# Designs tried in a protein design run: peptides against a protein of PDB entry 6IDX. Part 131

Target 1, 380 residues: chain A of PDB entry 6IDX
Amino acid sequence: KELAKLSADVTFATEFINMDGIIVLTRLVESGTKLLSHYSEMLAFTLTAFLELMDHGIVSWDMVSITFIKQIAGYVSQPMVDVSILQRSLAILESMVLNSQSLYQKIAEEITVGQLISHLQVSNQEIQTYAIALINALFLKAPEDKRQDMANAFAQKHLRSIILNHVIRGNRPIKTEMAHQLYVLQVLTFNLLEERMMTKMDPNDQAQRDIIFELRRIAFDAESDPSNAPGSGTEKRKAMYTKDYKMLGFTNHINPAMDFTQTPPGMLALDNMLYLAKVHQDTYIRIVLENSSREDKHECPFGRSAIELTKMLCEILQVGELPNEGRNDYHPMFFTHDRAFEELFGICIQLLNKTWKEMRATAEDFNKVMQVVREQITRA

## One batch from the design tools (peptide; made by RFdiffusion4, then SolubleMPNN)

Design b2_p16_6_s4 (from b2_p16_6, 9 letters changed)
Fold by OpenDDE base, seed 3:
Structure b2_p16_6_s4 (fold): chain B 380 residues (1-380), chain A 16 residues (1-16)
Amino acid sequence: as target 1 above (380 residues)
Amino acid sequence: SKRAKRMEKAAREAAA
């Protein structure tokens, strides 16, 4: 106990480490010897002292043995009643993952996100916080190929539902540290949108152009078989498409693909439009047709609005920015849906269309409408 | 917190 307290002092820590004291602590954990009187209490203080000593950054985390890692992972992955051991074990694993890519690989083999989810289903907010912190550490340190899998695991209705029901909708105030971990999880998940946000449309890519054709088809030819759409467009069909692209509110009526060459928001805007058109088809068709039938110059340009709104949402959500230590603001909506960004877009595009009508806006008022919508979104 | 600082440091190192 006194060692654990003194280990927070850098002078003591330096002297103790120089005496190989940390090696003694690691060996106590590695031994796993439950025969000692007051084993659980001694182990809890040992783990506290170890973590406080390592927090000084004097010793590399790579000094730990595989046996040590397996013991700590065992305290997390196995049913244990001792909350004090579990809490410290989660904190040690988090620190190992954050400080060493080699330790990340070893830990990722020993524990699953599913095992960590079980620690979210408890009434202890400290345990919940440490479990989310470890999930966030694993997410952050995952190779790019595995980050999408972790995001998919978060998109799994189970993890989101557990966080929503046991953390966010819990009968207890959310502490600052939990709010920070929820913020971090949100940031790490939305940062997966950065690639699409920075992807330029290739105006010569037929597959990408076919998505724009599909948006046109859904809006104007909803009963037409999609299989007949890509056929050799006669000049009459090209002229028809130019009119349709004007009605869709693209800036470039001749080649709408050019509207998606600017990054941000690049292809992410097209993804949002396609999601709206497929998942919320009635809402999409309504918005497009209401504005396409207007001849009074009060039409809301859907295509332009969708692009600029996507960019605005990326700015508000700080897509591509790293988690900041001082931030604890998270959006509860992020935990309610698997496609939370696209759903937010779908809500905000309806708000934009409503605000445009209420302001009796014209194309000259576009930036003013966007500013009003920004204020509405940031106050909600 | 000390934890938040570790996360921010690790995030910077993971993005570099």
Scores: peptide ipSAE 0.119, ipTM 0.829, DockQ to the pose 0.848
Fold by OpenDDE base, seed 2:
Structure b2_p16_6_s4 (fold): chain B 380 residues (1-380), chain A 16 residues (1-16)
Amino acid sequence: as target 1 above (380 residues)
Amino acid sequence: SKRAKRMEKAAREAAA
């Protein structure tokens, strides 16, 4: 107990480390000897002292043995562990993952996200916070190939539902540290959008052009009588599509693919548009047709608006930015849906279309509308 | 918190 308290002092820590004190503490954990009187209390103080000593950064985390890692992971995976030991074990694993890629690899073999999810289903907010912090550490330190798998595990309805029901909708106020961990998880999840945000459309890629054609088809051919077989002339067909792409509100009516060559938001804007068109087809068709039938110069250009809105959402969500210690703002909506970014886009594009109408905007007012919409989104 | 500082440090190291 006194050792655990004194270990927070850098002078004491330096002297104790110079006496090989950390090695003694690690051996106590490695021994696993439950026969000692007050073993659980002794172990809890040992783990506290170990963590406080290591937090001074005097000793490398790579000094720990595989036996030590297995013991600590054992305290996290076993169902009948003292809460005080569990809390310290989660914190030690988090620190190991954050400080060493080699320790990350070993820990990722010993524990599963499923085991960590069980620690979210408890009434103790501190345990929940440490469990999310370890998930975040594993997510941050995962290689790119495994990071998508972890994101898919987060996209798994189970983790999100548990966070939503046991953490966010809990009958207790969310503490600042928990809010920070939820923010970090959100940032790490949205950073997976960075690749698509920075991917330029290739105007010569037929598969990508077929997506733009599908947007046109969903907007205009779904209501058209099949009897208007497009007449045989390739030129008449091109002229018809130019009109359709103008009605869709693309900046480049001749070649809409050029609108997606700007990064950000690149292909991510096209992904959002296609999601809206397929998943929320009635909303998509309504927005497009309401603006395509106007002759009063108050048309809201859907294509341009969708691109600039996607860019704005990436800026608001800070896509590609690292999480910082000063932030604790998270959006509960991102825990309710697996495709939360695309759903947010679908809400915000409706807000944009409404705001455009309310402002009686023209194409010259585009930037003013976007500024008002930004303020609306950031205040919500 | 000490935790937040460790995470921020690790994030900077992961981006380098």
Scores: peptide ipSAE 0.120, ipTM 0.828, DockQ to the pose 0.852
Fold by OpenDDE base, seed 4:
Structure b2_p16_6_s4 (fold): chain B 380 residues (1-380), chain A 16 residues (1-16)
Amino acid sequence: as target 1 above (380 residues)
Amino acid sequence: SKRAKRMEKAAREAAA
């Protein structure tokens, strides 16, 4: 206990480390010797002292043995561990993951997200916070190839439902640290959109052009078999498509692909449009047809609006920005849907369409509408 | 917090 308290002092820590004190603490954990009187209390103080000593940054985290890692991971993976030991073990694992890629690899082999999810199902918000913090650390340190897998694991209805039901909708106020960890999780998840946000459409890519054609088909030919190959159109059919792309509200009605060459939002806008068209087809068709039948210059250009809205949402959500220590703002909607960004887009595009109508906007008012919509989204 | 600083540091290191 005294050691754990003194370990917070830099002078004491330096001297204790110089005396190989950390090695002694690690060996106590490695031994697993339950035969000691007050083992659990001693272990809790040992882990506290270890963490405080390591937090000075004097000793590399890579000094820890695989046996030590396995013991700490064991305290997180085993049911009915003392809460004090569990809390410190989660904090140690988090610190290991954050400070060493080698330790991340070893820990990722020993611990599953499923095991960490069990620590979210408790009433102790501190344990929940440490569990999410470790999840966030694992997510942050995951190689790019594994980040999507982790995001998919977070997309698992189970983790989201548990966070939603046990943390967000809990009968307890969310503490600042938990709110920060939820914010971090949101940021890390939305940062996976950065690649698509920065991907320019290739106007010569037929597969990407076929998506734009599919948007046209869903809007205007919803009962038509997709088997009518887009390429076999006579000049009359090309002229027809130009009219349809104008009705869809693309800026470039001849070659809508050109509207997606700007980054941000690049291809992410097309992804959102396609998601809306496939998942919320009735909403999509309604928005397009309501505006396509207007001859009064009050038509809301869907294509342009969807692109600029996607860009705006990326700006509001700070897609591609690193999590900031001082922030704790998160959207509960992030935890309600598997494709939260696309669902948010689907809500916001309806809001935009409504706001456009209410303002009796024309194409000249576009920026004013977008400003009003931004204010509406940021106040919600 | 010390934790948040560690995360921010790690985020910078992961983005580099």
Scores: peptide ipSAE 0.122, ipTM 0.832, DockQ to the pose 0.889
Fold by OpenDDE base, seed 5:
Structure b2_p16_6_s4 (fold): chain B 380 residues (1-380), chain A 16 residues (1-16)
Amino acid sequence: as target 1 above (380 residues)
Amino acid sequence: SKRAKRMEKAAREAAA
């Protein structure tokens, strides 16, 4: 107990480390000897002292043995561990993951996100916070090829649902530290959109052009039997499509693919448009047709609006930015929907269309409308 | 917090 308290002092820590004190603490953990009176209390203080000593950054985290890692991981994976030991074990694992890529690899083999989810289903917010912090650490340190797997594991309705039900909708106020961890998780998840946000459309890619054509089809041919294969592109049909792309509100109504060559938002805007068109078809058709029937210059250009809104949402959500210390702003919607970004886009595009009408905007007012919409989104 | 600082440091190191 006194050692754990003194270990917070850098002068004591330096002297204790110079006396190989950390090695003694690690050996106590590695031994796993439960036969001592007050073992749980002793272990809790040992882990506290270890963590406080290591937090001085005097000793590399790479000094820890695989046996030590397995013992700590064991305290996290076992269902009936003392809360004090569990809390410290989660914190130690987090610190190991954050400070060493080699330790990340070892820990990622010893623990699963599923095991960490069990620690979210408790009434102790500190345990929940440390569990999310460890998930965030694992997510952050995951290789690029594994980040999507981590996201998919998160997108598993289970983790999201548990966070929503046991953390966000809990009968207790969310502390600042938990709010920060929820923010971090949101940032790390939305950063997976960065690739699509930075992907330029290739105007020569037929598959990508077919998506734009599908947007046109859904908007204007939704009542026509799919059996009307896009017949041979006579000049009359090309002219017809140019009109349709103008009605869709693309800036380049001759070649709408050119509107998606700017990054950000690149292909992410097209993904959002396609999601809206397929998942919220009635909303999509309504927005497009309502503006396509207007000859009064008050038409809201859907295509342009969708692109600029996607870019704006990326800016608001700070897609591609690292988690910042002291931020704790998270969006509950992130935990309510499987495709939270696309659903947010679908809400915001309706808000934009409404705001455009209310303002009686023209194409010249576009930037003013976008500014008003930004303020509306950031205040909601 | 100490945790937030560790995360921010690790995030910078992971982006490098």
Scores: peptide ipSAE 0.123, ipTM 0.830, DockQ to the pose 0.868

Design b2_p16_7_s1 (from b2_p16_7, 7 letters changed)
Fold by OpenDDE base, seed 5:
Structure b2_p16_7_s1 (fold): chain B 380 residues (1-380), chain A 16 residues (1-16)
Amino acid sequence: as target 1 above (380 residues)
Amino acid sequence: MAKLQEEAAKEAAAAK
């Protein structure tokens, strides 16, 4: 207890480390010897002293043994551990993951996100905070292949629902530390969109062109049996598609694929449009047809609007940026749906279409409408 | 953002 308190002092820490004191603490953890009276209390203070000593940055985290890591991971993975030990063990693992890629690899073999989810199902917000912090650390340090798997595990209804129900909708006010960890988790989740945001459409890729064709089909041919073989004239067909792509509000009416060659938002805009068209078909058709039937130059160009809105949402959500230590602005809505970004897009495109109508906007007012919509989104 | 979700939910409920 006194050691744990004194370990916060840099002068004491320096002297204690110079006396190999940290090695003694690590060996106490490594021994796993439950034989001592008050072992749990002693261990909790040992782990506290270890953390406080390591926080001075005098000793590298890489000094820890695999046995030490396994003991700490064991305290997190065991169902019946003292809360004080669990809290400190989560914090140690977080620090290990953040400070060393080698330690990350070892820890990722010893613990699963599924085990950490159990620590979210508690009333102790500090345990919940450290559990999310460790999940965030693992997510941040995961190689790209495993990051998508972890994201899929987060997008898994389970982790999202547990955070929503046990953390966000918990009976306790969210502390700043928890709000920060929820923010970090959101940023890391939205950073998975970066690949798609930076993916240019290939105008020669038939599969990507078929998505644009599907957007046209859903908007204009939804009642037409696909059995109507596209009529013989290549020129009439090109002219027909050019008209349809104009009505869809693409900038390039001849080749809409060119509108998706700019990054950001690249293919992510097309993903959002396709999601809207398939999941919210009535909303999509309404937005397109309301604007396609207008002869008054007050048509809202859906395709252009969807691209620029996707870009704007990426900017608002800081897609591709690392989480900032000073921020705690999390949005509970992103924990309510598996495809929260696409759902946000679907809300915001309706807001854009409404705002366009209310402003009686023309194509010349496009940037003004987008600015108003940005302010509406950021204040809401 | 939260208000937008609530408004969208109200509009979706009114459109049914």
Scores: peptide ipSAE 0.044, ipTM 0.755, DockQ to the pose 0.018; fails the geometry check
Fold by OpenDDE base, seed 4:
Structure b2_p16_7_s1 (fold): chain B 380 residues (1-380), chain A 16 residues (1-16)
Amino acid sequence: as target 1 above (380 residues)
Amino acid sequence: MAKLQEEAAKEAAAAK
């Protein structure tokens, strides 16, 4: 107890470290002192002293043994652990993950996100905060392949549902620390869009061209069986498609694929359009047909609007930027749906279409409409 | 953003 208190002092910490004091503390943890009630308090203070000593940055986190990591991970994985031990163990694991890629790899083998989700179902907001902080650390330090898998695991309705129901909609006010961790999780989740945002469409890729053709099919041939493979369209069929792509509001009516070669938003805009067309088909068809039937020059170009809106949403959400330590602004809506970005796009494209009509906009007003829509989104 | 979702939810509920 006194050691834990004194370990916050850098002068004491330096001298204690020089006396191999950290090694003694690590060995106490490694010895696996059975969680007898009288040892739990001693262990909690040992972990506190260890963390306070390590927070001075005098000793590398790489000094910790695999046995130490397994003991700490064991305290997090056990269902009946003292709250103080659990709290310190989560904080130690977070610090290990953040400070060492080697320790991240070892911890990622010992702990699953599923085990950390159990600590979100508790009434203690501090435990919830440390659990999300460790999840965020694991997400941040994961290699890109594993990060996408973690995102797919975070996209598991379960984690979002647990955060939504037990943290966000909990009967307790969200503290600043928790709000920050929710913000971090949100930013890290949207940063997974960066790859698609920076992916250029290949105008020669037939599979990507078939997506654009599918957008046309859903808008204009919704009752036609998908079995009509894009057979070698006669010149009349090519001319028909050019008209359809104009009605869809693409900038390049001849080759809409060219509209997706600019990054950002690249292929992410096409993903959003396809999601809207498949998941919200009635909304998609309504928007396209409402604007395609206009001869008054007040048509809202859906394709161009969808691309620029996707880019705008990426800018608003700071896609590709690291989380800022000074921010705690999270949006509960992003925890309500697995495809929250695409759902936000679907809401915002309707807002854009409405705003375009209200402004009686023409193609010359496009940037002005986008500016108004940006202000609406950022205030809402 | 939260208002947009609430408005969209109201519009979706009014369209049913």
Scores: peptide ipSAE 0.044, ipTM 0.753, DockQ to the pose 0.018; fails the geometry check
Fold by OpenDDE base, seed 2:
Structure b2_p16_7_s1 (fold): chain B 380 residues (1-380), chain A 16 residues (1-16)
Amino acid sequence: as target 1 above (380 residues)
Amino acid sequence: MAKLQEEAAKEAAAAK
């Protein structure tokens, strides 16, 4: 207890470390000797002193043994552990993951996100915060392939549901520390969109061109019986598609694939458009047909609008940026749906279309409409 | 953002 208090002092910490004191503390944890009547209290203070000593940055985290890591991971994985031991064990694992890629690899073998989710189902917000902090650390330090696996896993869908029900909708006010960890988790989740945001469309890729053709099909052929495809020559067919791509509001209505060569938002805009067209087909068809039937220069160009809106949403959500330590602004809505970004796009494209009509905008007003929509999104 | 979701939910409920 006294050691744990004194370990916060840098002068004491330096002298204690010079006496190999930290090695003694690690060995006490490694020994696992439950023989003492006050073992739990002693262990809690040992872990506190260890954290305080390591926080001075005098000793590398790489000094810890695999036995030490296994003991700490064991305290997190045990169903009946003292709250004080659990808190410190989560914090130690977080610090290990953040400070050493070698320790990350070892810890990722010993613990799962599924085990950490159990610590979110408790009433203690401090435990919940440390559990999310460790999840965030694991997510941040994971290789790109492993981050995508973590996001696609049942664990992520379950994680967001547990966070929504036990943290966000909990009977307790969200503290600043928890709000920060929820913000971090949100940013790390949206950073998985960066690959698609930075992927240029290949205008020569037939599979990608078929997606654009599917957008046309859903908008214009959904009511047409396939029997009435007039056998009119290949040239008339190309001219018809150029008209359809103009009605869809693509900037390059001859080759719409060229509109997706700009990064950001690259292929992510096409993903959003296809999601809207398949999941919210009635909304998609309405937006396209309402603007395709106008000849008054007040048409809202859907294709261009969808691309620029996707880019704007990426900017608002800071896609591809690391989480900032001073930010606590999380959005509960992103924990309510599996495809929260695409659903947000679907809401915002309707807002854009409405705002365009209300402003009586033309193509010259496009940037003004986008600025108004940005202000609406950021205030809402 | 939260208001946009609430408005969209109200519009979707009114369209049913």
Scores: peptide ipSAE 0.044, ipTM 0.753, DockQ to the pose 0.018; fails the geometry check
Fold by OpenDDE base, seed 3:
Structure b2_p16_7_s1 (fold): chain B 380 residues (1-380), chain A 16 residues (1-16)
Amino acid sequence: as target 1 above (380 residues)
Amino acid sequence: MAKLQEEAAKEAAAAK
C-alpha cells in the first residue's frame, strides 16, 4: 500500500527501480501463489505499484515475461476477479498494448474483444472505461488487415450495441474519462474510411464508371435492367447520359468520374452516394428529381453537393487524424448504426437540399450554402 | 449532430 503510493513519486521510483524493485513485483505476480490470506489485497497494491512505476517510462514494457502477461490476461478473462485487480489488470494490458507491438501480439492471442465486452455489462463505470480503453488500444495497434476484420466482425456490432445500451443509455451520467474513450472509439472507427477518402477514382476503370451509371439508373430508370452495360450505347445514348449527369448535378457532365479524382473525398463520396441510392432509394430519387425538374437556376447540384458534403464531414469528424487526449465529444448517434457515417451523410444531404431551397440558392451561392450547412452540422 | 438525427428521425416517421 505504501509502495503503491510512493511509486507515483519519480525520485522514489528511480531509486526503487535501481534496486530491481520492479523485478520483485513482476515475480510476485508470476508466482500466482494464492496461499496468503491477504493475497487479493496484496496483489491489487502490487499491480498499482507496478503501473505507477512503469508510467515513469524508466523501464521498457518489453521487460515483462510471458508468464506475467498470461497472469494479467487471466485476471481479465476470468469471470470472478476482484474489482481492484480487474481495474489494474485492464490498465496494465492497455499500457502494454500501447507501448509494445510485441506485447500487443501476445495479448491479442490471450484475450478477445468478446471477453472484454463482458466487462461492459457491469454497473461499474470505471470497469467499463478501462475495458473500452483496452479495446481502443487493441484497435489502434492492430495491423491494417486485422483492424478492418475487427471492425466488420460481430464483436464490433455487439460492442456497439452493448455500449449503446449499457453505457450511453445507462442510468448513470457519463464521466469525462468514459466520454473520452467513446470519442477515441468513434475516431478509430472513422479512420477506417481514410483509405476510401484518399482513393482517387480512375476515369478509365469501367467498373467504377458503372457505379456512376447505376446512380443514373436508380434516379431516372429504376425499372430498367442493370444488365444494360453502358458501353453498348449508341451516340444518342451517350448524349442522353450527359443530360442525366447534368441533372444529377455533377460538375463534369461528360465524364462524372473526373469529379471523384480529387482526394479527399475521392471514392468515399461515391460510396456515400451509392449507399444513399440503394438503402434510402426514395430519398435519393426525391432529391435528384426535385432538382432535375427545375428550370429556374435554383437546382441544387446533387453530385457536387454530395462530394463537398463528404469532404466536409471528413473534416468535421477528423477522418485520418489520431484521437486527441483533450477531447471527449463523442456522438451517441454513431453507436446506433453499423454504417453511421453513410447514415450521417444521408441526413446531412437532406439538410443541405433543404437549406439550398430556403436560401433560394443558385450555383453562385454554393460555398455560402456549404458554410451554413457546416455551421448547422457542427451546432446540432 | 444529435438534433439533426432526431429531426431526421421525426421527418422519416412523418413520411411513413
Scores: peptide ipSAE 0.044, ipTM 0.755, DockQ to the pose 0.018; fails the geometry check

